# Ledger of designs, part 249: peptides against a protein of PDB entry 7AE7

Target 1, 321 residues: chain A of PDB entry 7AE7
Amino acid sequence: KVYKDLREFLEVLEQEGQLIRVKEEVNPEPDIAAAGRAAANLGKNQPAVFFEKIKGYKYSVVTNVHGSWQNHALMLGLDKNTSTKDQFYELNRRWDKFPVPPNVVKREAAPCKENVIDKDINLFEILPLYRINEQDGGFYISKASVVTADPEYPDDFNKLNVGTYRIQVKDRDRVGIQALAMHDIAVQLEKAEAENKPLPIAITIGNNPLVTFMASTPVGYNQNEYEFVGALQDGVPMDIVKSDLYDHLYVPAGSEVVLEGHIIPRVRTVEGPFGEFPGSYSGARLQCEVKIDRITHRTNPIFENLYLGIPWTEIDYLMAL

## One batch from the design tools (peptide; made by RFdiffusion4, then SolubleMPNN)

Design b2_p26_3_s4 (from b2_p26_3, 13 letters changed)
Fold by OpenDDE base, seed 2:
Structure b2_p26_3_s4 (fold): chain B 321 residues (1-321), chain A 26 residues (1-26)
Amino acid sequence: as target 1 above (321 residues)
Amino acid sequence: MMKRFELPEPNTDYDTTPAEEANKAL
């Protein structure tokens, strides 16, 4: 199977018994994180947890989408009982199909464009934000696929980067982003900051599960993650759409939420602490700040966020192969 | 009446990382 979006994958997870649907209204804290920890304790076959109703918010949350080998097999469109070995062999067989260029769809064909917010931006109206860990210094977006380009070569599609970064919500229309020197985004940001220019950015939330997988997988600076998604789809191109603000940025057509904006040049603000691992908090540091200038989203957007509770975490499965 | 998520008993089988499980399977 090939998935166009998160929703098609969640439907398969539910059919396969790998998704728990919580229909009762929950509190953002501590209930979301507690339910994630409870799901992680169900053993090796950890389900996704979908919360239909969050108190004080309009929209839903899903966690632990990649949180098991069964979910990983289903992501590859395999039987959920496919061995880790056979998943690895199939992943490698598909990897050899690189590059598979994405389809650029029209704006009117992209579900991520169903709704637009370009004024009075408030992330809390769109995302059911909660603290993942009790001692987190704020609300985190921990499972976004972040799109940036090389500011020297903005039209070089091979230098278009899709990565996963730690993002703290700072204000209604501002987020902190952790751009480590080893990440491709740091190279692109350094070039922009050398000229005191903003770096264009699109933060995409609730994607096709293979987009999230590839955004968490290190690739070469001159390799496009979307072309690997097409390879991992066994040669079926993924659908992308042009961003609304930038001609050179492309986002997954099926994204639940797209935050379009810019990294503010030479600005650093306090970010953290964040519980990256149970009982391990990264201290507060000065990090980059993103201004959100436009939001596009699907009707009734699903906030996909990372489960970081008890080991094994969802990130351990995303980075295992 | 919120159904308390009964915390299932802590899974103690944390002995191998997903990466180590993958590496042992290869």
Scores: peptide ipSAE 0.036, ipTM 0.536, DockQ to the pose 0.019
Fold by OpenDDE base, seed 3:
Structure b2_p26_3_s4 (fold): chain B 321 residues (1-321), chain A 26 residues (1-26)
Amino acid sequence: as target 1 above (321 residues)
Amino acid sequence: MMKRFELPEPNTDYDTTPAEEANKAL
């Protein structure tokens, strides 16, 4: 089975008994994090948790999408009871199919383009934002696939980077992003900042599960994560579309929300603290700031966010192989 | 009446990480 988007994967998770649907209105805090912890306590077969109604917000939240070996098997389109060993062997067999180039679809064929916001941007109108941990310094977008390119080689598709980074919401149209020196985004940002230029960015939320998996998996600087997604789809290309602001940035065609903007050159603002692991907070640091200039989104967008709580977290499963 | 989600007690049997489970399976 191949998934075009998050919605097709959530449908399979629900059919397989790997998704809990919460139909009652919940408070953003503490109910989302509490229900995630309650789902993690169901044992090793941890389901995704889908919240249909969030008090004060228009849209839904889903957490713990990658939070079990059963969900990981289903992501690979395998039987949910496939052993961790057999999942590993199948992943390696598919990895050897790299590269599988993506399909570039037209704008009118991309679900992420159904709605556009280009003025009066307010992230709180689109994303049901909440604190993941009680002591977090703000609201985090913890499961985004962030698209950037090499500013010296913008037309080199092999240098297009799709990565997962810690993102704190700073204002209605501003986010902080943690670009660590070991990440490909830091190389690209250094080049842009050397010239005092903005780095173009697309922050994509609610993707097909293999995009999220590859965005959390380190690859070579000259390797494109979308070509690995096609490999992990057993040779079926994924669908991508041009960003609205940048001809050289491609986003997943099925993304629930795309935040298009730029990293402000040579600006650093306070980000954090954030509870990355149970009982461990990363301190407040000066981090990069992104201005959001445009939003595209599906009708009734689903905010996919990371479950952080009692081990094992989604990070532990996303980085386990 | 908000039904208190009775949070089940934290599972303390974290004897093996997903990465360790993967490594032991290999």
Scores: peptide ipSAE 0.066, ipTM 0.557, DockQ to the pose 0.018; fails the geometry check
Fold by OpenDDE base, seed 1:
Structure b2_p26_3_s4 (fold): chain B 321 residues (1-321), chain A 26 residues (1-26)
Amino acid sequence: as target 1 above (321 residues)
Amino acid sequence: MMKRFELPEPNTDYDTTPAEEANKAL
């Protein structure tokens, strides 16, 4: 089975008994994090948790989408009871199919383009933002696939990077991003900042689960994560669409939300603390700031965010193989 | 594998991590 988007995957998770729906209205805090911890207590077969109604917000949240070996098997389109060993062998077999180039779809064919916000941007109107951990320094977008390119080679598709980074909401239209020196985005940002230029960025939320997986998987600087998604789809290309602001940035056609903007050159602002693990907080640091200039989103967008709590976390599964 | 996240060492009091389960299965 191949998935076009998050919604097709959530449907399969629900059919397989790997999704819990919370239908009652919850408070953003502490109920989302508490329900995630309660799901983790169900043992090794941890379901995704879908919150249909969140007090003060219009839209839904889903967490723990990658939070079990069963969910990981289903992501690969395997039987949910496929052994970790057989999942590993199948992943490696598919990896050898790289590169599988994506299909570039027309704007009108991309679900992520159903709605546009280009003025009076307010992230709180689109994303049900909450504090993941009680001591977090703010609201985090922790499961975004962030698209950037090499500013010296913007038309080199092999240098297009799709990565996962810690993102703190700073204002209605601003986010802090943790670009560590070991990340491809940091190399690209260094080149832009040398010229005192903004780095174009697209922050994509709620993707095909293999996009999220590949955005969490380190690849070579001259390798495109979308071409690995096609390989992991057993040779079926994924669908991408051109960003609205930038001719050189492509986003998953099925993204729930796309935040388009730029990293402000040579600006650093306080970001954090963030509880990356139970009882462990990454301290407050000076990090890059992104201005959001445009939003595109699906109708009734689902905010996919990372479950962080009692082990095992989604990160543990996303990095296990 | 470049750790994109500095994963602090998982609390050793929990069952084998997914990575350790994967490594034991191989």
Scores: peptide ipSAE 0.038, ipTM 0.507, DockQ to the pose 0.017
Fold by OpenDDE base, seed 4:
Structure b2_p26_3_s4 (fold): chain B 321 residues (1-321), chain A 26 residues (1-26)
Amino acid sequence: as target 1 above (321 residues)
Amino acid sequence: MMKRFELPEPNTDYDTTPAEEANKAL
């Protein structure tokens, strides 16, 4: 089984008994985080949790999508009871198919382009934002696949980076991004900042589960994560589309929300704290700031966000192999 | 009426991390 988008994966998770649907209106805090922790407490077969109605928000949230070995097996299109060993061997067998180039689809064929916001941008109208942990310094987007390119080689598709970075919401149209020196985005940002230029960025939310997996998996600077997604799809190309603002940035065609903008050159603002582990916060630091210039989104977009409650968390499964 | 969730008691039945489970399976 290959998934075009998050929605097709959530349908399979629900069919397989790996998704809890919460139909009653919940409070953003503490109910989302509490329900994620309650799902984690069900044992090793941790389901995703889908919240249909959130007080004060128009749209839905899903969390704990990658939060178990069963969900990981289903992501690979295997039986949910496939052993961790067999999942590892199948992942390695598919990894050797790299590169599998993506299909570039037309704008009209991309579900992420159904709606456009290019003025009066307000992230709180599109994303049901909440504190993941009780003492978080703000609202985090913790499961985005962030697309950037090398500003010296913008047309080199092998240098197109799709990574997962900690993103704090700073304002209606601004986010802080944690670009550490070990991340490919930091190399690209250094080149842009040397010339005092903005770095083009697309922050994609609610993707094909293999895009989220590959964005969380370290690869070489000259390796494209989308070509690995095609490999992990057993040689089936994924669908990508050009960003609206940048001809050289490509986003997953099925993304629920795409935040297009730029990293502001040579600006650093306070980001954090964030609870990476229960009772452990990474300190507040000066981090990069992104201006959001355009949003594209699916009708009734689903905000996929990371579960970071009681161990084991989604990050423990995303980084396990 | 809005649903309220209470924090469950910590799950203590996790003797091994997912990474440790993966490493033991190999």
Scores: peptide ipSAE 0.076, ipTM 0.552, DockQ to the pose 0.019

Design b2_p26_4_s1 (from b2_p26_4, 12 letters changed)
Fold by OpenDDE base, seed 3:
Structure b2_p26_4_s1 (fold): chain B 321 residues (1-321), chain A 26 residues (1-26)
Amino acid sequence: as target 1 above (321 residues)
Amino acid sequence: MEYYELKVKPTPPPEEQIKAIRDAIA
């Protein structure tokens, strides 16, 4: 089984009893985090939690999508009861199929292009933002697949980076991003900042689960995460589409929300604290700032966000492979 | 690498899972 988008995966999770749908209206705080904690504490088969209605917001939230080995098996299109050993074996077998180049689809064929916001950008109108942890310094987008390219080689598709980074909402049209020196995005940003140029960026939310998995998996600087997604789909290419603002950036065709913009060169603003670990907060740091210039989104976009809690949480499963 | 077999508790039945989530939201 191959998934085109998050929605197809959520449907399978629900069919397999690996998704709990909350139909009643919830408060964004503390209910989403509380439910995520409860789900993470259910033992081996932690379900995803889908919130249909969030008070004060128009759209839905889903958490804990990668929160169990069963969900990982289903992500690979395997039986949910596939052993961890067999999942690893199959993952490794498929990994050897790299590269599987993605299909570039037309703009009109990409669900992420159904709606456009290019003026009066307000992230709060599109994303049901909430504090994940009580002591968080703000609202975080914690499960985005962030697309950037090498400014020196913008047309080199092999240097296109899709990574997961901590993103704090700073304003209606601004986010802080944690680009650590060990990340490929930091190399690309350094090149842009050396020239005092903005770094083009697309922050994609609510993706094909293998995109999210690969964005959380370190690969070589000259390896494209989308080509690994195709490998992990057992040789079936994933669908990507050109970004609206940048000819050299490609986003998953099925993304729920795409935030297009740029990292402002040589600007650093306070980001954090964020509760990355239970009872432990990363300190506030000066981090990069992104200006959001355009949003594209599916109709009734689902905000996929990470639950961070007591291990084993979703992040532990994403990093364990 | 000793895979700490986290004594992963058996997953409760779906009804108990739903209840646990509802109880956490209540």
Scores: peptide ipSAE 0.293, ipTM 0.718, DockQ to the pose 0.122; fails the geometry check
Fold by OpenDDE base, seed 5:
Structure b2_p26_4_s1 (fold): chain B 321 residues (1-321), chain A 26 residues (1-26)
Amino acid sequence: as target 1 above (321 residues)
Amino acid sequence: MEYYELKVKPTPPPEEQIKAIRDAIA
């Protein structure tokens, strides 16, 4: 089975008993994190948790989407009870199908383009933001697939990078991004900053689970993550669409929310702390600043965010592979 | 690839899962 978007995957998770739907209104804090911890504590088959109603917000949150081996099996379109060994075997088998080029769809065919916000941008109106950990220095977008290109070779699709980075919300239209030297985005940013130019960026939220998986998986600088998604879909291309602001940036057609903007050159602001692991906070650091210039989103967008809590959190599953 | 066995506890029945989530939110 192949999923076009997060919604199709969530439907399967729910059908397979791997998603808990919370229908009652919850407080963003501490309820979302508390429920995520509870889900993580449920043992082997940790479900995703979908919050339909969040106090003070219009839209929903889902967490722990990749939070179990069962969810991972389902992501691969396998039986939820597929052994970890067999999942790895299947991943490796499909990996060899690289590259599988994505389909570029028209703007009107992309669900992520259903709504546009180009003025008075306020992230809080679109994303039910909350502190993931009690000691977090702010609200984090922790499960975004961030799209950037090589500013020297913007039309080289092989250098299009889709990665997962720690993103702190700094203002209504500003986010901090942790672009470490080991990340491909840092290479691209260095090139942009050398010329004192902004780096175009699209921060995509709520994707096809394989996009999120590949964004969290290191690949070669000249390898496109979308082409791996197609490989992991057993040869079925994924759908991408041009960003609204940048012809050379492509985003998943099915993204729930796309934040389009730019990394401000040579600007660093305090980001953090963030609780990456229970009891372990990465300290506050000077990080890059992104200006959000445009938002596109699906109607009733789902904010997919990472659950971070007790060991064997969602990140542990994402990194385990 | 060395797969590590995640020490994952057995998944409780759906009802117990729902209860655990509700109890965490209460």
Scores: peptide ipSAE 0.163, ipTM 0.619, DockQ to the pose 0.136; fails the geometry check
Fold by OpenDDE base, seed 4:
Parts: C-alpha cells; sequence; structure tokens
Structure b2_p26_4_s1 (fold): chain B 321 residues (1-321), chain A 26 residues (1-26)
C-alpha cells in the first residue's frame, strides 16, 4: 500500500490496532508527553496516540506515529507482523529503485493548499504546541520535514534538500532551527550567508510517513529525498507541489501544515535547552532563526510531533536504518 | 471547532495499551 498523506497512514494504523484515539480533552502538558512515554514503554506493538481535543487549542496532535516495528512495517505497506529482517530486506530492495521522480501536482490539487494565512501569523493558532520535558527552553516542532535548496543552483532539483532538524518556537512567527555543519542545510545556509541573503525555507509538518522517514535518513548532497520516497513506494511517485513563496521549493502535496519563510542571514539567537533524553539536556546554544512569512494548511490540520525519551522511542525507529 | 475524524472503523488496540495511556493522562 502507498500513502498519499499522514491521514491515510493514520487510518491504516487505526485499522490495524496501532493507533489509540484519545477523545476526551487533555491538557497539552503533561498529558501529551505522558501518553507518548506510556506508549513507548509498552515495549512492543507501540501505537500512535491521537489526541482529538487539546485544552486551549483548536486542532489535534498525533505522536508516536513511527513508534514501533509494526508501524514501520505498515509504513512500508507490509503486514504489521513482518519481521525486522524482512522489513530491512524489502527496504534495501526498494532502495535500488532510486531515482523515482515525484509528480508535480497543480496547486488546486494539493491538500496542503486548502487554507492560507499570509498576515497576522501566529503558530499557536495552527499548532497545539507543548513542552515535552519540564526543563525544555520552549516548545519544539520535532518531526518536521524541512525543505531548502542550493542558492547557487536553485533550479537543480538534485540539490533540493528535505531534512529533519530540531525547531524551537521563538515567537508567533519565528522559529529557531538547529542546522549542524554535517547537514546539507548548513552548506546551503553558508552560501546564502556569504552573500548576506536570506535562505528560503519551507517547514512541512504532518507528511506521508515515508517523507518523514527519508527526511531523517542521510543521503548524498546531490540526491533528492523525494526520489527516494518514490523508490520506497516500490516505484510509485510521490506528489509534490510548488511552494507559494518560492518557485524552486517543492513541498509534499499532502502536508498538514507548511510554514514558508526564510532563515535570517547572519543572525543567531538562543535555542534550547532541550531534553533529548531524560537527564541529558543539550544546553542552550546560538542557532539560526527563521521568519515565517506564509502558512498553508489542510482543513483541521493534524500536528504530528515526536515523543523524545528513553530508547526505544520513535526517533530510534526512524534512525535505526 | 470541527476536528478531523478518521472515517475508518478501527480495530481496537489491546485493552492493556488503552489502559496504559489512560493511566498516564489521568
Amino acid sequence: as target 1 above (321 residues)
Amino acid sequence: MEYYELKVKPTPPPEEQIKAIRDAIA
């Protein structure tokens, strides 16, 4: 099975008994993190947890989407009871199909374009933000697929990067992003900053689960993550759409939320601390700052976020490859 | 406020899982 978006995947997870739906109103803190921890601590068959109602917020949250080997099997369109060995075998077999170019769909055909916010940007109106750990320096978007391009080669689709980075909410229209030197985004940012230019960025939330997977998987600088998604879909192209602000950035057509903006050149602001693991905080660091200029989103957008805690958490399943 | 509803008839997760999540958010 191939998934067009997060919603189709959540439907399958629910059908397969791999999603718990919380229908009662919960507090953003500590309930979301507590539930994510409880799900992770089950040790096997860890389900996604979908929160329909969050106090003080309009929209829903889902966590632990990639939180088990069963969910990983289902992501690959396999039986949920497929062995880890067979999952790896199938993954490797499909990997050899690279490249599978994506389909560029029209704006009117892209669910992520259903709603637009281009003034009075407020992330808190769109995303039910919460702290995962009590000592976190703020609210984090931990499972976004971030799209950037090479500013010297903006039309080179092979240099289009889709990566996962730690994002701290700084203000209603600003986020901090941790771009490490080993990441392709850091190379692209260095080029932009050399000319004192903004780096165009699209932060996408709530994607096709294979997009999230590939965004968390290191690939070559001249390899496009969307072409790997098509390979992992066993040769079925994924659907992408042009961003609203930038002709050279493409986002998943089915994204729940797309934050379009730019990395401010030569600006660094305090980011963190963040509790990546219980008892280990990465400390506060100076990191890049993104201004959000436009939001597009599906009607009733789902905020997909990562639970971070003691292994094995969903991050371990995403990075275990 | 219209929430997204999954239209699929779910297979219920194991009772133990449901209990663990409920106990964590109680």
Scores: peptide ipSAE 0.188, ipTM 0.656, DockQ to the pose 0.825
Fold by OpenDDE base, seed 2:
Formats: sequence, structure tokens, C-alpha cells
Structure b2_p26_4_s1 (fold): chain B 321 residues (1-321), chain A 26 residues (1-26)
Amino acid sequence: as target 1 above (321 residues)
Amino acid sequence: MEYYELKVKPTPPPEEQIKAIRDAIA
């Protein structure tokens, strides 16, 4: 089984008993984080939790999508009871199929392009934002696949980076991003800042589960994560589409929300604190700032977000493979 | 792309899991 988008995966999770649908209205805080913690603490067969109605917001939230070995098996299109050993074996077998180039689809064929917001941008209107931890310094987007390119070689598809980074919402049209020196985005940002130029960025939310997986998996600087997604789909190419603002940035065609913008050169603003683990807050730091210039989204977009808690949580499963 | 319809009968989540989530949001 190959998934085009998050929605196809959520349907399979629900069919397999690996998704709990909450139909009643919940409070953004503390209910979403509390439910995510409860799901993670089940010890085995941890389900995704889908919230249909969030008080004060128009759209839905899903959490804990990658939160179990059963969900990982299903992500690979395997039986949910496939052993961890057999999952690793199959993952390695498929990894050898790299590279599998993605299909570039037309704009009109991409579900992420159904709606456009290019003025009066307000992230709170499109994303049901909430604090993940009680002492967080703000709202975080913790499960985005962030797309950037090498500003010196923008047309080199092999240097197109798709990564997962900590993103704090700063304003209606601004986010902070944690670009650590060990990340490929930091290399690209350094090049842009050396010339005092903005770095183009697309922050994609609610993706094909293998895109989210690969964005969380370290690869070489000259390796494209989308070509690994095709390999992990057993040789079936994934679908990508050009961003609206940048000809050289490609986003998953099925993304629920795409935030297009730029990292402001040589600007640093306070980011954090963030509860990376319960009781362990990273201090506030000066981090990069992104201006959001355009949003594209599916009709009734699903906000996929990570629950962070005591291991083993969803992040531990994403990093363990 | 052949939509491989997983002809798998929907299996509901275990009642204990549903209860744990409900208790967390109550």
C-alpha cells in the first residue's frame, strides 16, 4: 500500500484500530496535549488521536500519527503486527532502491493548492494552535517538513533539503525556526546570510507519512529526501508540485497546509522556552525568523502536530528507524 | 495508480484506549 497524503494514511489507521476519533469539542489546552500523553502512555499499539472540533478554531488536529510500531508497519504498507525486525529488514531492502525520482504534477492536480491566502495572513485562522507543554513560551509547529534549497545551486535537485525543525509561532505571519549547525538548512542559511539575502522556505504540514519520516531521517547533503520516499514506497514515485513563490522549491502535492516565505537574513529573535521533555525546558535562545508570504491549503486542512513527552513518544519512533 | 482498497474490515480501537483518551480530556 502506498499513500498519496495524510488522509489516506489516517483512513488506514482508523480501519486498523490505530486511530481514535474525538468527535466532541475539546479545549486546545490542555486537552490535546493530555490526550497525546495518554495515547503515548498506553505502552503498546499507541493510536493516533484525531480531534474533529477544537474550541475557538475552524479546523481539526491529529497527533501521535507515528506513535507506535504498528503505525510504522502500516506506514510501510505492511501488516500492523509486523515485527520491528521485519520492518527494519523491509526498510533496508527498499532503501537500496534509492534514488526514485518524484513525479512533478501540475498545480491544478495538487490538493495542497485548493485554497490560497496571499493577504492578511493569520496562522491562527488556518492552524488550531496550542501549547504542547504548559511552560512553553508559545505555540509550536513540531511536525512540519521544511523545504529549502542551496542558494548557490538552487536548481540542483540533489541539494533540495526536506527537514524537520522546531518552529515557534511568533506572530500572525511570522515563525521562529531552530536551524542547528548540524542541519543542512544551516549550511544553506549561512550562504544566504553571507550575501545578506533571504532564504526561500516552504513549511509543509500534514504530509504523506513517509515524507514526515524522511524529513526526520538524516541523509547526505547531496541526497534528496523525496527520492528516498519513492524508494520506501517500493519504487513508486511520490507526487510533488512547485511552490507558488519559488520555481526551485517543490512541496508534497498532498500537503494539508503549505506556508511559503523566507528566512529574514541576519535577524535573530527570542525563541522558547520549549519543553523538549517533561521537566526539561531548553532555555530561550535567539533564533532565525521566517516571514510567511503565502499560504496554500486543502479544504478543511488537518493540522498534524507532534506530542512531546517522556520516551517512548512519537519523536522517538521517528528517530529510531 | 490502483487504489489498493484494503478490504480489511474496520477494527475499532480497544475500549481501554478509548477510555484512556476520554479520561484525559474530561
Scores: peptide ipSAE 0.250, ipTM 0.683, DockQ to the pose 0.289

